# Designs tried in a protein design run: peptides against a protein of PDB entry 6B4E. Part 57

Target 1, 295 residues: chain A of PDB entry 6B4E
Amino acid sequence: TNFDKISKMFWHYKDKIAQIKQDIVLPIKKADVNVRNLLSRHKRKINPKFGQLTNSNQQLFKIQNELTQLINDTKGDSLAYHWILNFIAKAVVHQAETEVRVKPESALPLGKLTLYLLVQFPELQELFMARLVKKCPFVIGFTCEIDTEKGRQNMGWKRNNENKWEDNTSYDERMGGILSLFAIITRLQLPQEFITTTSHPFPIALSWHILARICNTPLNLITNTHFVILGSWWDAAAVQFLQAYGNQASKLLILIGEELTSRMAEKKYVGAARLRILLEAWQNNNMESFPEMSP

## One batch from the design tools (peptide; made by RFdiffusion4, then SolubleMPNN)

Design b2_p14_2_s1 (from b2_p14_2, 5 letters changed)
Fold by OpenDDE base, seed 3:
Structure b2_p14_2_s1 (fold): chain B 295 residues (1-295), chain A 14 residues (1-14)
Amino acid sequence: as target 1 above (295 residues)
Amino acid sequence: METVATEPLPLPAL
């Protein structure tokens, strides 16, 4: 693992977030009142749709069509189009932080919707990835120390209005929710209308990168959060990962589930204990995946 | 730990 390359990629997306603020978010605040009013109306229509997702493919397709129309209405103004895509990127990640963290299986409909939008609107890809890396750098296998304020900020820790850090449980759950969404996206097949004409924007190889980079991370940087997000990834993608990479996948699952947990046993991490339970379930031929969506 | 390869080995074309 080349950690310098991972660090460069991390900082690339941090710079992209600053660029998005300068080139998209701030200019819209100074835009014509009609453009601002249009975007405010679209924002109000778009925002509730992510919470309207269910375990129904019919409901998913309805929401996909409604969002597609609302986004297409902005294409006549490049700045408005990029603003609405950046809003969607933020809203999807926020849904992962709030709903997926408490109901992990909700990542499936959200991931299907997100993948559809990423293919239908390619300009969303960089906006979404930048938001993911900012909120959960684990999606690219980036880790740094959290003993400093800057380190905690880089790893996506939040402060409240009193400048107090969030509790460890809240951070772990948020990171797990975001990573569940990303893991789902990486293991989903493209929609049927795109499968022959388009490459997958975030393929299952990105799941390999996460696991391999965590396994190669210096042990002094490994925390309970690493095990929590590995458990969240496992629930979301382990079955499909095994299908994709066979024996290579099995070796990597054993490395994270057995070897990495054993090396960190002295820490008694709750996330590591859960990951061992998932490994044992797999060894007993009881590996589970999220329920498939209804027609 | 043995260094895990950052990329999967190409699967033989079935």
Scores: peptide ipSAE 0.134, ipTM 0.768, DockQ to the pose 0.178
Fold by OpenDDE base, seed 1:
Structure b2_p14_2_s1 (fold): chain B 295 residues (1-295), chain A 14 residues (1-14)
Amino acid sequence: as target 1 above (295 residues)
Amino acid sequence: METVATEPLPLPAL
């Protein structure tokens, strides 16, 4: 693992967030009143759609079509189009931070919707990835120390209105929710309509990168959060990961579930204990996946 | 820990 390359990728997305603010978000404040009114109406129509997802493919397809129309209505103005895509990227990640956090299986319909939008609107890909890396650097296997304020900020820790850091449980759960969404996206097949015309924007190989990079991370940087997000990844993608890479996947699952947990045993991390339980369930031929969506 | 490969080995061409 080249950690310098990972750091460069992390900072690339940090710079991209700054660019998005400068080139998309701030200019809209000075845009024509009609454009601002259009975007306000679209925002109000789009935002509820993510909460309307269920474990139904029929409902998913309805929402996909509605969002596609709403996004297409903005294509006549490049700034408006990029603004609405950036809004969607933020809204999807926010849904992972809130809903997927408390109901991990909700990552499946959200991931299917997100993957569809990422393929339909390729300009969403960079906007979405930048938002993911800002909020949850674990999606690219980036880790730094959290003993400093800057380190905590880099790892996506939030402060409240009283400038107090979020509690460890809230951070862990929020990171788990975001990573569950990303893991789902990486393990989903492209919708049938795109399989022959488009490559997968975030393929299963990105799950390999997450696991491999965490396994290669200096042990002094490994925290409970690393094990929590590995457990969230496992629930979201382990079955499909094994299907994709076979024996290579098995070796990597053993490395995270057995070897990494054993090396950190003295820390008594709750996330590590959970990951050990997931490993043991797999060893007993009881590896579970999220329930498939209904027709 | 043994260093984990950055990339999976090439899957056999289907």
Scores: peptide ipSAE 0.146, ipTM 0.772, DockQ to the pose 0.179
Fold by OpenDDE base, seed 5:
Structure b2_p14_2_s1 (fold): chain B 295 residues (1-295), chain A 14 residues (1-14)
Amino acid sequence: as target 1 above (295 residues)
Amino acid sequence: METVATEPLPLPAL
């Protein structure tokens, strides 16, 4: 694993967040009143859509169509279009932080919606990835020390208005929720209408990157959060990952589930204990996946 | 710990 390359990628997306603020978010405040009013109306219509997802494909397709129309209405103004896509990128990640963290299986409809939008609107891809990396660097297998303020900020830790850090449990759950969404996206097939014309923007290989990079991370940087997000990834994608890579996948699952957990056994991480249970369930031919969506 | 390859071996084209 080339950690310098991973670090460069991390900082690329951090810089992209700053650029988005400067080039998209701030300029729109000075835009024509009609454009600002359009975006305000669209924001109000878009925001509740992510919470309206269910285990129904019919409901998913309805929401896809509604969002597609709302986004298309902004294409006449490039700044407005990029602003609405950046808003969507933020809203999707926020939904992962709030809903997926408490109901991991909700990542499936959210992931399907997100993948559709990423293919339908390619300019969303960089905006979304920048938001993911800012909020959860684990999606690219980036890890740094968290003993410093800067290190915690880089790893996506939040502070309140009193500069108090969030609780460890809250951080772990947020990271798990975001990673569950990303894991789902990586293991989903493209919608049938795109398979022949478009490559998958975030393919299953990115799940391999996450696991491999974590396995290669210096052990002194491994925390409970690493095991929590590996468990979240496992629930979301392990079945499909095994289907994709076969024996290579099996070796990597054993590596994270057995070897990495064993090396960190002295820490008694709760996330590691859960990951061992998931490994044992798989070894007993009881690997579970999220239920498929209803028609 | 055996160093895990950063990328999977090319999957046979399904």
Scores: peptide ipSAE 0.137, ipTM 0.766, DockQ to the pose 0.179
Fold by OpenDDE base, seed 4:
Structure b2_p14_2_s1 (fold): chain B 295 residues (1-295), chain A 14 residues (1-14)
Amino acid sequence: as target 1 above (295 residues)
Amino acid sequence: METVATEPLPLPAL
């Protein structure tokens, strides 16, 4: 693992967030009133769609079509189009932070929707990744120390209006929710209509990167959150990861589940205990995946 | 810990 490259990637996406603000978000505030009104209407129609997801593929396809139409209505204005996509990127990540954190299996319909949109609208990819990395650097296997204010900020810790840091549980749950969504996206097959024409924008190899980079992270930087997000990843993607990489996947699952947990045993991390339980369930031929969606 | 490879080995050609 080249940590300098990971750091460069992390900062690239931080810069991208600043660029998005400067080039997309701020200019729209000064745009023509008709454009602003259009985007306001579209925002109001788009925002509830993510909460309308269920375990139904029929409902998913309905929402995909509705969102596709709403996004296409903005393509005549490049700035409006990019603004809508950035709004969607933010909304999807927010849904992961709020709903997926409490109901991890909801990552599946959300991930399917997101993957569809990422393929249908390629310009969403950089906007989405930038938002993911800002909120949850674990998605690229980035880790830094969290004993400084800047370190905590870099790792996506939030402060309230009183400048108080969020509690550890809230942070862990948010990171788990975001990582669950990303893990799902990486393990999903492309929709049938895209398989022959498009490469997967966030393939299963990115799950490999997460696990490998965490395994290679200096142990003094490993926290409970690392184990929490590994557990969230496991629930979301371990079955499909094993299907993709076979024996190589097995070795990596043993490394995170056995070796990494054992090396950190003195810390008594709750997330590590959960990951150990997941490993043991797998060893007992009881590895579970999220239920498939209904027709 | 043993350094984990950054990339998986090439998947067998399906």
Scores: peptide ipSAE 0.143, ipTM 0.769, DockQ to the pose 0.178

Design b2_p14_2_s2 (from b2_p14_2, 4 letters changed)
Fold by OpenDDE base, seed 3:
Structure b2_p14_2_s2 (fold): chain B 295 residues (1-295), chain A 14 residues (1-14)
Amino acid sequence: as target 1 above (295 residues)
Amino acid sequence: METAATEPLPLPAL
């Protein structure tokens, strides 16, 4: 693992977030009143759609069509189009932080919707990845120290209005929710209409990168959060990961489930205990995946 | 420390 390359990628997306603010978010505040009114109406229509997802594919397709129409209505103005895509990127990540953290299986319909939008609107890909890396650097296998304020900020820790850090449980759950969504996206097949014409924007290889990079992370930087997000990834993608990489996948699952947990046993991390339970379930041929969506 | 996980990535079977 080349950690210098990962750090360069992390800072690239930090710079991209600054660029998005400068080139998309701030200019719209000065845009024509008609454009601002259009975007305000679209924002109000788009926001509830993510919470309307269910375990139904029919409901998913309805929401996909409604969002596609609303996004297409903005294509006549490049700035408005990029603004609405950046809004969607933020809204999807927010849904992972709030709903997926408490109901992990909700990552499946949200991931299917997100993958469809990423393929249908390619300009969403960089906007979404920049938002993911800002909120959850674990999606690229980036880790830094959290002993400093800057380190905590880089790892996506939030402060409240009193400038106090969020509690460890809230941080762990948020990171788990975001990582569950990303893991689902990496293991989903493209919609049938795109399979022959388009490459997957965030393929299963990105899941391999997450696991391999965490396994190679210096042990002094490993926290309970690393085990929590590995457990969230496992529930979301382990079955499909084994199908994709076979014996090499099995070796990597043993490395995270057995070797990494054993090396950190003195810390008594709750996330590590859960990951061991998942490993043991797999060894007993009881590896579970999220239930498939209804027709 | 020996790298726990080997890079480069295998090609996906899927």
Scores: peptide ipSAE 0.031, ipTM 0.704, DockQ to the pose 0.396
Fold by OpenDDE base, seed 2:
Formats: sequence, C-alpha cells, structure tokens
Structure b2_p14_2_s2 (fold): chain B 295 residues (1-295), chain A 14 residues (1-14)
Amino acid sequence: as target 1 above (295 residues)
Amino acid sequence: METAATEPLPLPAL
C-alpha cells in the first residue's frame, strides 16, 4: 500500500469540494432568475425520489427515468447541469447517512440508482467521489489520527451547533451506512444497456483497495469504526467479492476477519466481535448477502 | 477481464 498516494488522493477530493463551492454553488446564486427558479423546482422534485426507492426493480426504473428527464432539462446550461449533479451527489450520500444506516439492505436499490446515474451522467463521478471522501474517507482506505480537531474533521466527524463532537455510535453508524452504499456500487454489474459500451466507474477492485489499505494501516490508528465499516462492507459485498477474486479474496477476508481482529483483541471492540461472527458464519458455509430486488 | 490494477495482498506485519 502506498499511503502517500492515498493521502494525495484524499487531499485531491478535499480540494474538489472547495472548488465545487467556488465554481458551482456560489456562481449559481448570481445566475439568471429563470435558471435559479428551474433549479429550485428540480431540487424539490429530485429530493424525495431517493426515499421512494423500494425492493422493486419496476419502481427503480420509474425513478431512474424521472431523474434522467429532470437532469436532462438542465443540460442547456452547463452551470445548472453541474449544480443539479452536485445536489444529487449530496442527496445520495445523505440518504446513506440516514436510511442505509438503519436499514442496510436499502443500499441495494440506492446503489443501483446511483450506478445508473454515474454511467448516464459521467460528470457526476468526480462530484460523488469528492462527497464520499469528505464524509467517509474509508471509501479510499484513508485513515489519520483522531486525537486532534483537524484529524477528526479529516475523518468526517461532525460537530453540533454547540461545537460538541457527535457520539461514537452515531459516527460509526453513519460511516457504516456510507460504506455500505459504496460497497454495493463496487459489486454491482453495469445495467445491461451499458455493459458493452462503458467500463464500470467504481469497480470491485475499489473494494479490494479498501480492505488492503485498512489491513496495512498502522495498528495505533485502527479504531472500532474500522471494524464497523468492514462489517458493513462484508454484508454488502463479501459474496460478490469472493466470486470476483476467488482464493485471493478468501485470503483477504481471513486477514480482516481473523488476523486484524486478533491483533486488536485487547481493545475489545464491538465492531471486531461482529466481524469475527461474520467470519465464523462464512467458515460454516453460511455467508449471507442482501436479497435480490423483485422484478 | 480488465485486470484492475489491484493492490498487492497485504502481508501480515511480521
């Protein structure tokens, strides 16, 4: 693992967030009144659609078509188009922080929708990845210390209006929700209409990077959150990861489930205990996956 | 098969 490369990638996306604010979010406030009115109407129509997802592919396709039309309506103005895509990137991550956090299986329809949009609108890819890395640096296997205010901010910790940090459970659950969504995206096949014409924008190899980078992280930086997000990843993608990489996948699952948990045993992390249960279930030929969506 | 440039399998820290 090249940690300098990971750090450079982390800071690249931090800079992208600042750039998005300057080049997209601030300029639109000075845009023509007709453009601002269009975007306000579209925002109100788009925002509820992520919560309208169910376990139905029919409902997914309906929402895909509705979002595609709403986004296409903005293509006549490049600034409006990028503003809508940035809004969508923020809304998807927010849905992962709130709904996927409490209902992990909801990551599947949300991930399918997100992957479709990422392929249909390639400019969404950088906007979405920048938002993911800002909120959950674990998606690129980045870790830093959290003993400082800056370290906590870099790792996506929130403060309330009283400048108090969020509790550990809230942070762990939010990180788990975001990582579940990303893990699902990495393990999904492209929609049939794109398989022959487009490469996967966030392929299963990115799951390999997450696991490998966490395994190579200095042990003094490993927290309960690392085990929580590994457990969330496992539920979301372990079956498909084994299908993709076979014996090499098995070695990496043993490294996270057995070796990493054993090295941290003195900490008695609850996330590590859950990850060991997932490993044991797999060893007993009982590895579970999220149920497939209905037609 | 796009040989995704996978990072090498992490070695157990000796």
Scores: peptide ipSAE 0.027, ipTM 0.635, DockQ to the pose 0.066
Fold by OpenDDE base, seed 5:
Structure b2_p14_2_s2 (fold): chain B 295 residues (1-295), chain A 14 residues (1-14)
Amino acid sequence: as target 1 above (295 residues)
Amino acid sequence: METAATEPLPLPAL
């Protein structure tokens, strides 16, 4: 693992967030009133769509079509188009922070929707990845110290208006929710209409990166959150990861489930205890996956 | 870790 490369990638996406604010978000405030009104109407229509997802593929396809139309309506103005995509990127990550956090299996319909949009609108990819890395650096296997204010901010910790940090449980759950979504995206096949024409924008190899980079992270930087997100990843993607990489996947699952947890045993992390239970379930041929969506 | 997972990554099984 080249941690300098990972750090460079982390800062690239941090800079991209600043650029998006300067080049997309701020300029639209000075745009023509008709453009601003269009985007305001579209925002109001788009916002509820993510919460309308269910375990139904029929409902998913309906929402995909509705969002596709709403996005296409903005293509006549490049700034409006990029603004609506950035809004969607933020909304998807927010849905992971709120709904997937409390109902991990909801990552499946949300992930399917997101993957469709990422392929249908390629300009969404960088906007989405920048938002993911800003909110949950674990998606690229980035870790830094959290003993400083800057370190906590870099790792996606939130402060309220009183400068109070969020609770550890709230942080762990948010990181788990975001990572569950990302894990699902990495293990999904492209929609049938794209398989022959497009490469997967966030393939299963990115799950390998997450696990490998965490295993190689200095142990003094490993926290309960690392185990929580590994458990969230496991629920979301372990079955498909084993299918994709076979024996090499098995080795990596043993590394996170047995070796990493054993090395950190003195810390008595609750997330590590859960990850060991997941390992044991797998060893007993009881590895679970999220149920497939209904027709 | 004696068995560090290193990059480059294996290709997915097709």
Scores: peptide ipSAE 0.026, ipTM 0.671, DockQ to the pose 0.320
Fold by OpenDDE base, seed 4:
Structure b2_p14_2_s2 (fold): chain B 295 residues (1-295), chain A 14 residues (1-14)
Amino acid sequence: as target 1 above (295 residues)
Amino acid sequence: METAATEPLPLPAL
């Protein structure tokens, strides 16, 4: 693992967030009133769609079509188009922070929707990845110290209006929710209509990078959150990861489930205990995946 | 077939 390269990638996405603010978000405030009104109407129609997802593929396809139409309506203005995509990127991550954190299996329909949109609208990819890295640096295997305010900010910790940090449980759950979504996206196959024409924008190899980078992270930087997000990843993607990489996947699952948990045993992390249970379930041939969606 | 993972397996922390 080259941590300098990971750090450069982390800062690239931090810069991208600043660029998005300057080049997309701020200019729209000065745009024509008709454009602003269009985007306000579209925002109101788009925002509830993510909460309308169910375990139904039929409902998913309906929402995909509705969102596709709403996004296409903005293509006549490049700034409006990029603004609506940035709004979607933010809304998807917000849904992971709120719904997926409490119902991890909801990552599956959300991930399917997101993957469809990422392929259908390639300009969404950088906007989405920048938002993911800002909110949950674990998606690229980035870790830094959290003993400083800047370190906590870099790791996606939130402050309230009183400058108080969020509690550890809230942070862990948010990171788990975001990582569950990303893990799902990495393990999903492209929709049939794209398989022959498009490469997967965030393939299963990115799950490999997450696990490998965490295992190579200096032990003094490993926290309960690392184990929480590994457990969230496991529920979301371990079955498909084993299918993709076979024996190499097995070795990496043993490294996170046995070796990394054992090395950190003195810390008695609750997330590590859960990851150990997931390992033991797998060893007993009881590895589970999220249920497939209904027709 | 997705290409083999481009990142090597983690080394035991020395």
Scores: peptide ipSAE 0.027, ipTM 0.630, DockQ to the pose 0.067

Design b2_p14_2_s3 (from b2_p14_2 with S7E S13A M14Q)
Fold by OpenDDE base, seed 5:
Structure b2_p14_2_s3 (fold): chain B 295 residues (1-295), chain A 14 residues (1-14)
Amino acid sequence: as target 1 above (295 residues)
Amino acid sequence: SETAATEPLPLPAQ
C-alpha cells in the first residue's frame, strides 16, 4: 500500500470540495433569478425523494425517473446542471449519515438509486466522490491521527457551534452509514441498460482497496471506528466480495476478522468484537446479506 | 509491520 498516493488522493478531493464551492455554489447566488427559482423548486422536489425509498424496486424506478427528469430540466444551463448534481451528491451522503446509520439495509435502495444516477449523469461521479472522501475518508482507506483539531477535521469529525466535538458513538455511526452506502454501490451490478455500454464507476475493486489499506494502516492509527466501518462493510458487501474474488477475498476477510482484531485485542474495541462475531458466523456457513428488494 | 495485503488488486474470479 502506497500511503503517499492515498494522501494525495485525499487532498485532491479536499481541493475539489473547495473548487466546487468557488465554481458552482457561490456563482449560482449571482445567477439569473429564473435560474435560481428553478433550482429552488427542484431542490424542494428532490429533497424528500431519498426518504421515499423503500424495499420496492417499483418505488425505486419511480424515483429514478422523477430525479432523471428534474436533472434533465437543468441541462440547458451548465452551472445549474452542476449545481443540482452537487446538491444530489450532498443529499445522498446526508441520507447515509441519517438513515443508513440506523437502518443499514436501507443502503441497498439508496445505493441502487445512486449508482443509476452516477451512470446516467457521469459528472456526478467526481462530485459524489469528493463529498464521500470529505465526510468519510475511510472510503479510500485514508487514515490520519485524530489527536489534533486538524486531524479530526480531516477524518470527518464534526463540531457544533460551541466547538464541541461530536460523540464517539455518533461519529462511528455516521462513518458506518456512509461506508455501508459506498460498499453497496461497489458490489451492485450496473443496470441492464448500461452493462454493455459503460464500466462500473465504483467497482468492487474499491472494496478491496478499503480492506487492504486498513489492514496495512499503522496499528497506532487504528481505532474503534475502523472496526465499526469494517463491520458495516461486511454486512453490506462480504457475500458479493467473496463471489467476486474467491480465495483471495477469503484471505482478506480472515485478515480483517481474525488477524487485525487479534493485533488490537488489548484495546477491547466493541467494533472489533462485532467483527469477530461476523467472522465466526461466516466460519459456521452463516454469512448473512441484506435481503433483495421486492419487485 | 508486515504487509497484510498488497496492491495492485488480484483479478476478479470469473
Scores: peptide ipSAE 0.036, ipTM 0.743, DockQ to the pose 0.383
Fold by OpenDDE base, seed 4:
Structure b2_p14_2_s3 (fold): chain B 295 residues (1-295), chain A 14 residues (1-14)
Amino acid sequence: as target 1 above (295 residues)
Amino acid sequence: SETAATEPLPLPAQ
């Protein structure tokens, strides 16, 4: 693993966030009043859609169509279009931070919706990845020390208005929620309408990178959060990962489930204990995936 | 420390 390359990727997306603010978010405040009013109305219509997802594909398709129409209504103005996509990127990640963290299986409909939008609107891809990396650097296998304020900030820790850090449980759950969403996206097949014309924007290979990079991370940088997000990834994608890479996938699952947990046993991380349970379930032929959505 | 994990992808299972 080339960690210098990963760091460069991390900082690329940090710069992208700054660029988005400068070139999209701030300029729209000075845009024509009609454009601002349009975007305000669209924001109000779009925001609740993510919470309307269920285990129904029919409901998913309805929401996909509604969002597609709302986004297309902005294409007459490039700035408005990019603004609404950036809003969607933020809203999707926020949904992962709030809903997926408490109901991991909700990542499936959210991931399907997100993948559809990423393919339908390619400009969303860079906006979404930048937001993901900012909020959860684990999605690219980036890790730094968290003994400094800057290190914690880089790893996506939040501070409140009183400069107090969020508690460890809240951080772990948020990271798990975001990683669950990303894991789901990587293991989903493209919708039938795109499969012959478009490459997957965030393929299962990115799950391989996450696992491999974490396994190669210096042990002194490994925290409970690493095991939490690995467990979240496992629930979301392990079955499909095994289908994709076969014996090589098995080796990597053993590396995270057995070897990495054993190397960190002295820390007694609760996330590591959960990952061991997942490994044991697999060894007993009880590996489960999220249930498929209804028609 | 480094593990047996590598970022170069294996061939996908058929």
Scores: peptide ipSAE 0.038, ipTM 0.751, DockQ to the pose 0.366
Fold by OpenDDE base, seed 1:
Structure b2_p14_2_s3 (fold): chain B 295 residues (1-295), chain A 14 residues (1-14)
Amino acid sequence: as target 1 above (295 residues)
Amino acid sequence: SETAATEPLPLPAQ
């Protein structure tokens, strides 16, 4: 694992967030009133749609079509188009932080919707990835120390209005929710309409990178959160990961489930205990996946 | 895009 490369990727996306603010968000505040009104109307129509997702593919396709139309309505103005995509990127990540954290299986319809939008609107890819890395650096296998304020900020910790850090449970759950969404995206097949014309923007190889990079992370930087997000990843993608990489996948699952947990046993991390249970379930031929969506 | 082959399996801790 080249940690210098990972750090460069992390800071690339941090810079991208600053760029988005400068080039997209701030300019819209000075844009024509008609453009601002258009975007406000679209925002109001788009926001509810993420909460309207169900375990139904029929409902998914309906929402996909509605969002496609709303986004296409902005293409006549490049700034408006990029603004609406950035809004969607933020909204999807927010949905992961709020809904997926408490209902992990909701990552499946959300992930399908997101993957569709990422392919349909390629400009969403960098906007979405930048938002993901800002909120949950684990999606690229980045880790730094959290014994400093800057380190905590880099790892996506939030402070409240009283400058108090969020509690460990809240942080763990948010990171788990975001990573569940990303894991789902990496293991989904492209929609049939795109499979022959487009490469997967965030393929299953990115799941491999997450696991491998975490396993190679210096042990003094490994926290309970690492095990929590690995457990979230496992629920979301382990079955499909095994299907994709076979024996090599098995080796990596053993590395995270057995070796990494064993090396950190003295810490008695709750997340590590859960990951051990997931490993044992797999060893007993009881690896579970999220239920498939209905037609 | 990076592939799984470009990110090798972790080595045992030395």
Scores: peptide ipSAE 0.035, ipTM 0.668, DockQ to the pose 0.078; fails the geometry check
Fold by OpenDDE base, seed 2:
Structure b2_p14_2_s3 (fold): chain B 295 residues (1-295), chain A 14 residues (1-14)
Amino acid sequence: as target 1 above (295 residues)
Amino acid sequence: SETAATEPLPLPAQ
C-alpha cells in the first residue's frame, strides 16, 4: 500500500470540494433569475425521490426516469447542470447518513439508483467521489489520527453549534451508512443497457483497496470505527467480493476478520466483536447478503 | 484482474 498516493488522493478530493464551492455553488447565486428559479423547482422535486425508493425494481425504474428528465432539463446551461449534479451527490450521501444508517438493506436500491445516474451522467462521478471522501475517508482507505481537531475534521467528524464533537456511536453509524452505500455500488453490475458499452465507474476493485489499505494501516490509528465500517462492508459486498476474486478474496476476508481483530483484541472494540461473528458465520457456510429487489 | 494487481494483499503485520 502506497500511503503517499492515498494521501494525495484524499487531498485532491478535499481541494475538489473547495473548487466545487467556488466554481459551481457560489456562481449560481449570480446566475439569471430564470436559471435560479428552474434549479429551485428541480431541487424540490429531486430531493424526495431518494426517500421514495423501495425494494421494488419497478419503483426504481420510475424514479430513474423522473430524475433523468429533471437533470436533462438543466443541460442547456452547463453551470445549472453541474449544480444539479452536485446537489444530487450531496443528497445521495445524506440519504446514506440517515436512512442507510438505520436500515442497511436500503443501500441496495439507493446504490442501484446512484450507479445508474453515475453512468448516465458521467460528470456526477467526480462530484460524488469528492463528497464521499469528505464525509467518509474510509471509502478510499484513508486514515489519520483523531487526537487533534484537524485530524477529526479530516476523518469526517461533525461538531454541533456548541463546537462539541458528535458522540462515537453517531459517528460510527454515519460512517457505516456511507460505506454500505459505496460497497453496494462497487459490487453491483452495470444496468443492462450499459453493460456492453461502458466500464463500471467504481468497480469491485475499489472494495479490494478499502480492505487492503485498512489492513496495512498502522495499528495505532485503528479505531472501533474501522471495524464498524468493515462489518458494514461485509454485509453489503462480501458475497460478491468472493465471487469476483475467489481465493484472493478469501485471504483478505481472513485478514480483516481474524488477523486484524486478533491484533486489536486488547481494545475490546464492539465493532471487532461483530466482525468476528461475521467471519465465524462464513466459516460455517452461512454468509448472508442483502435480499435481491422484487421485479 | 488487472485492478486487483494494482494493490497486493496486505502483508501480515509482524
Scores: peptide ipSAE 0.036, ipTM 0.660, DockQ to the pose 0.076; fails the geometry check

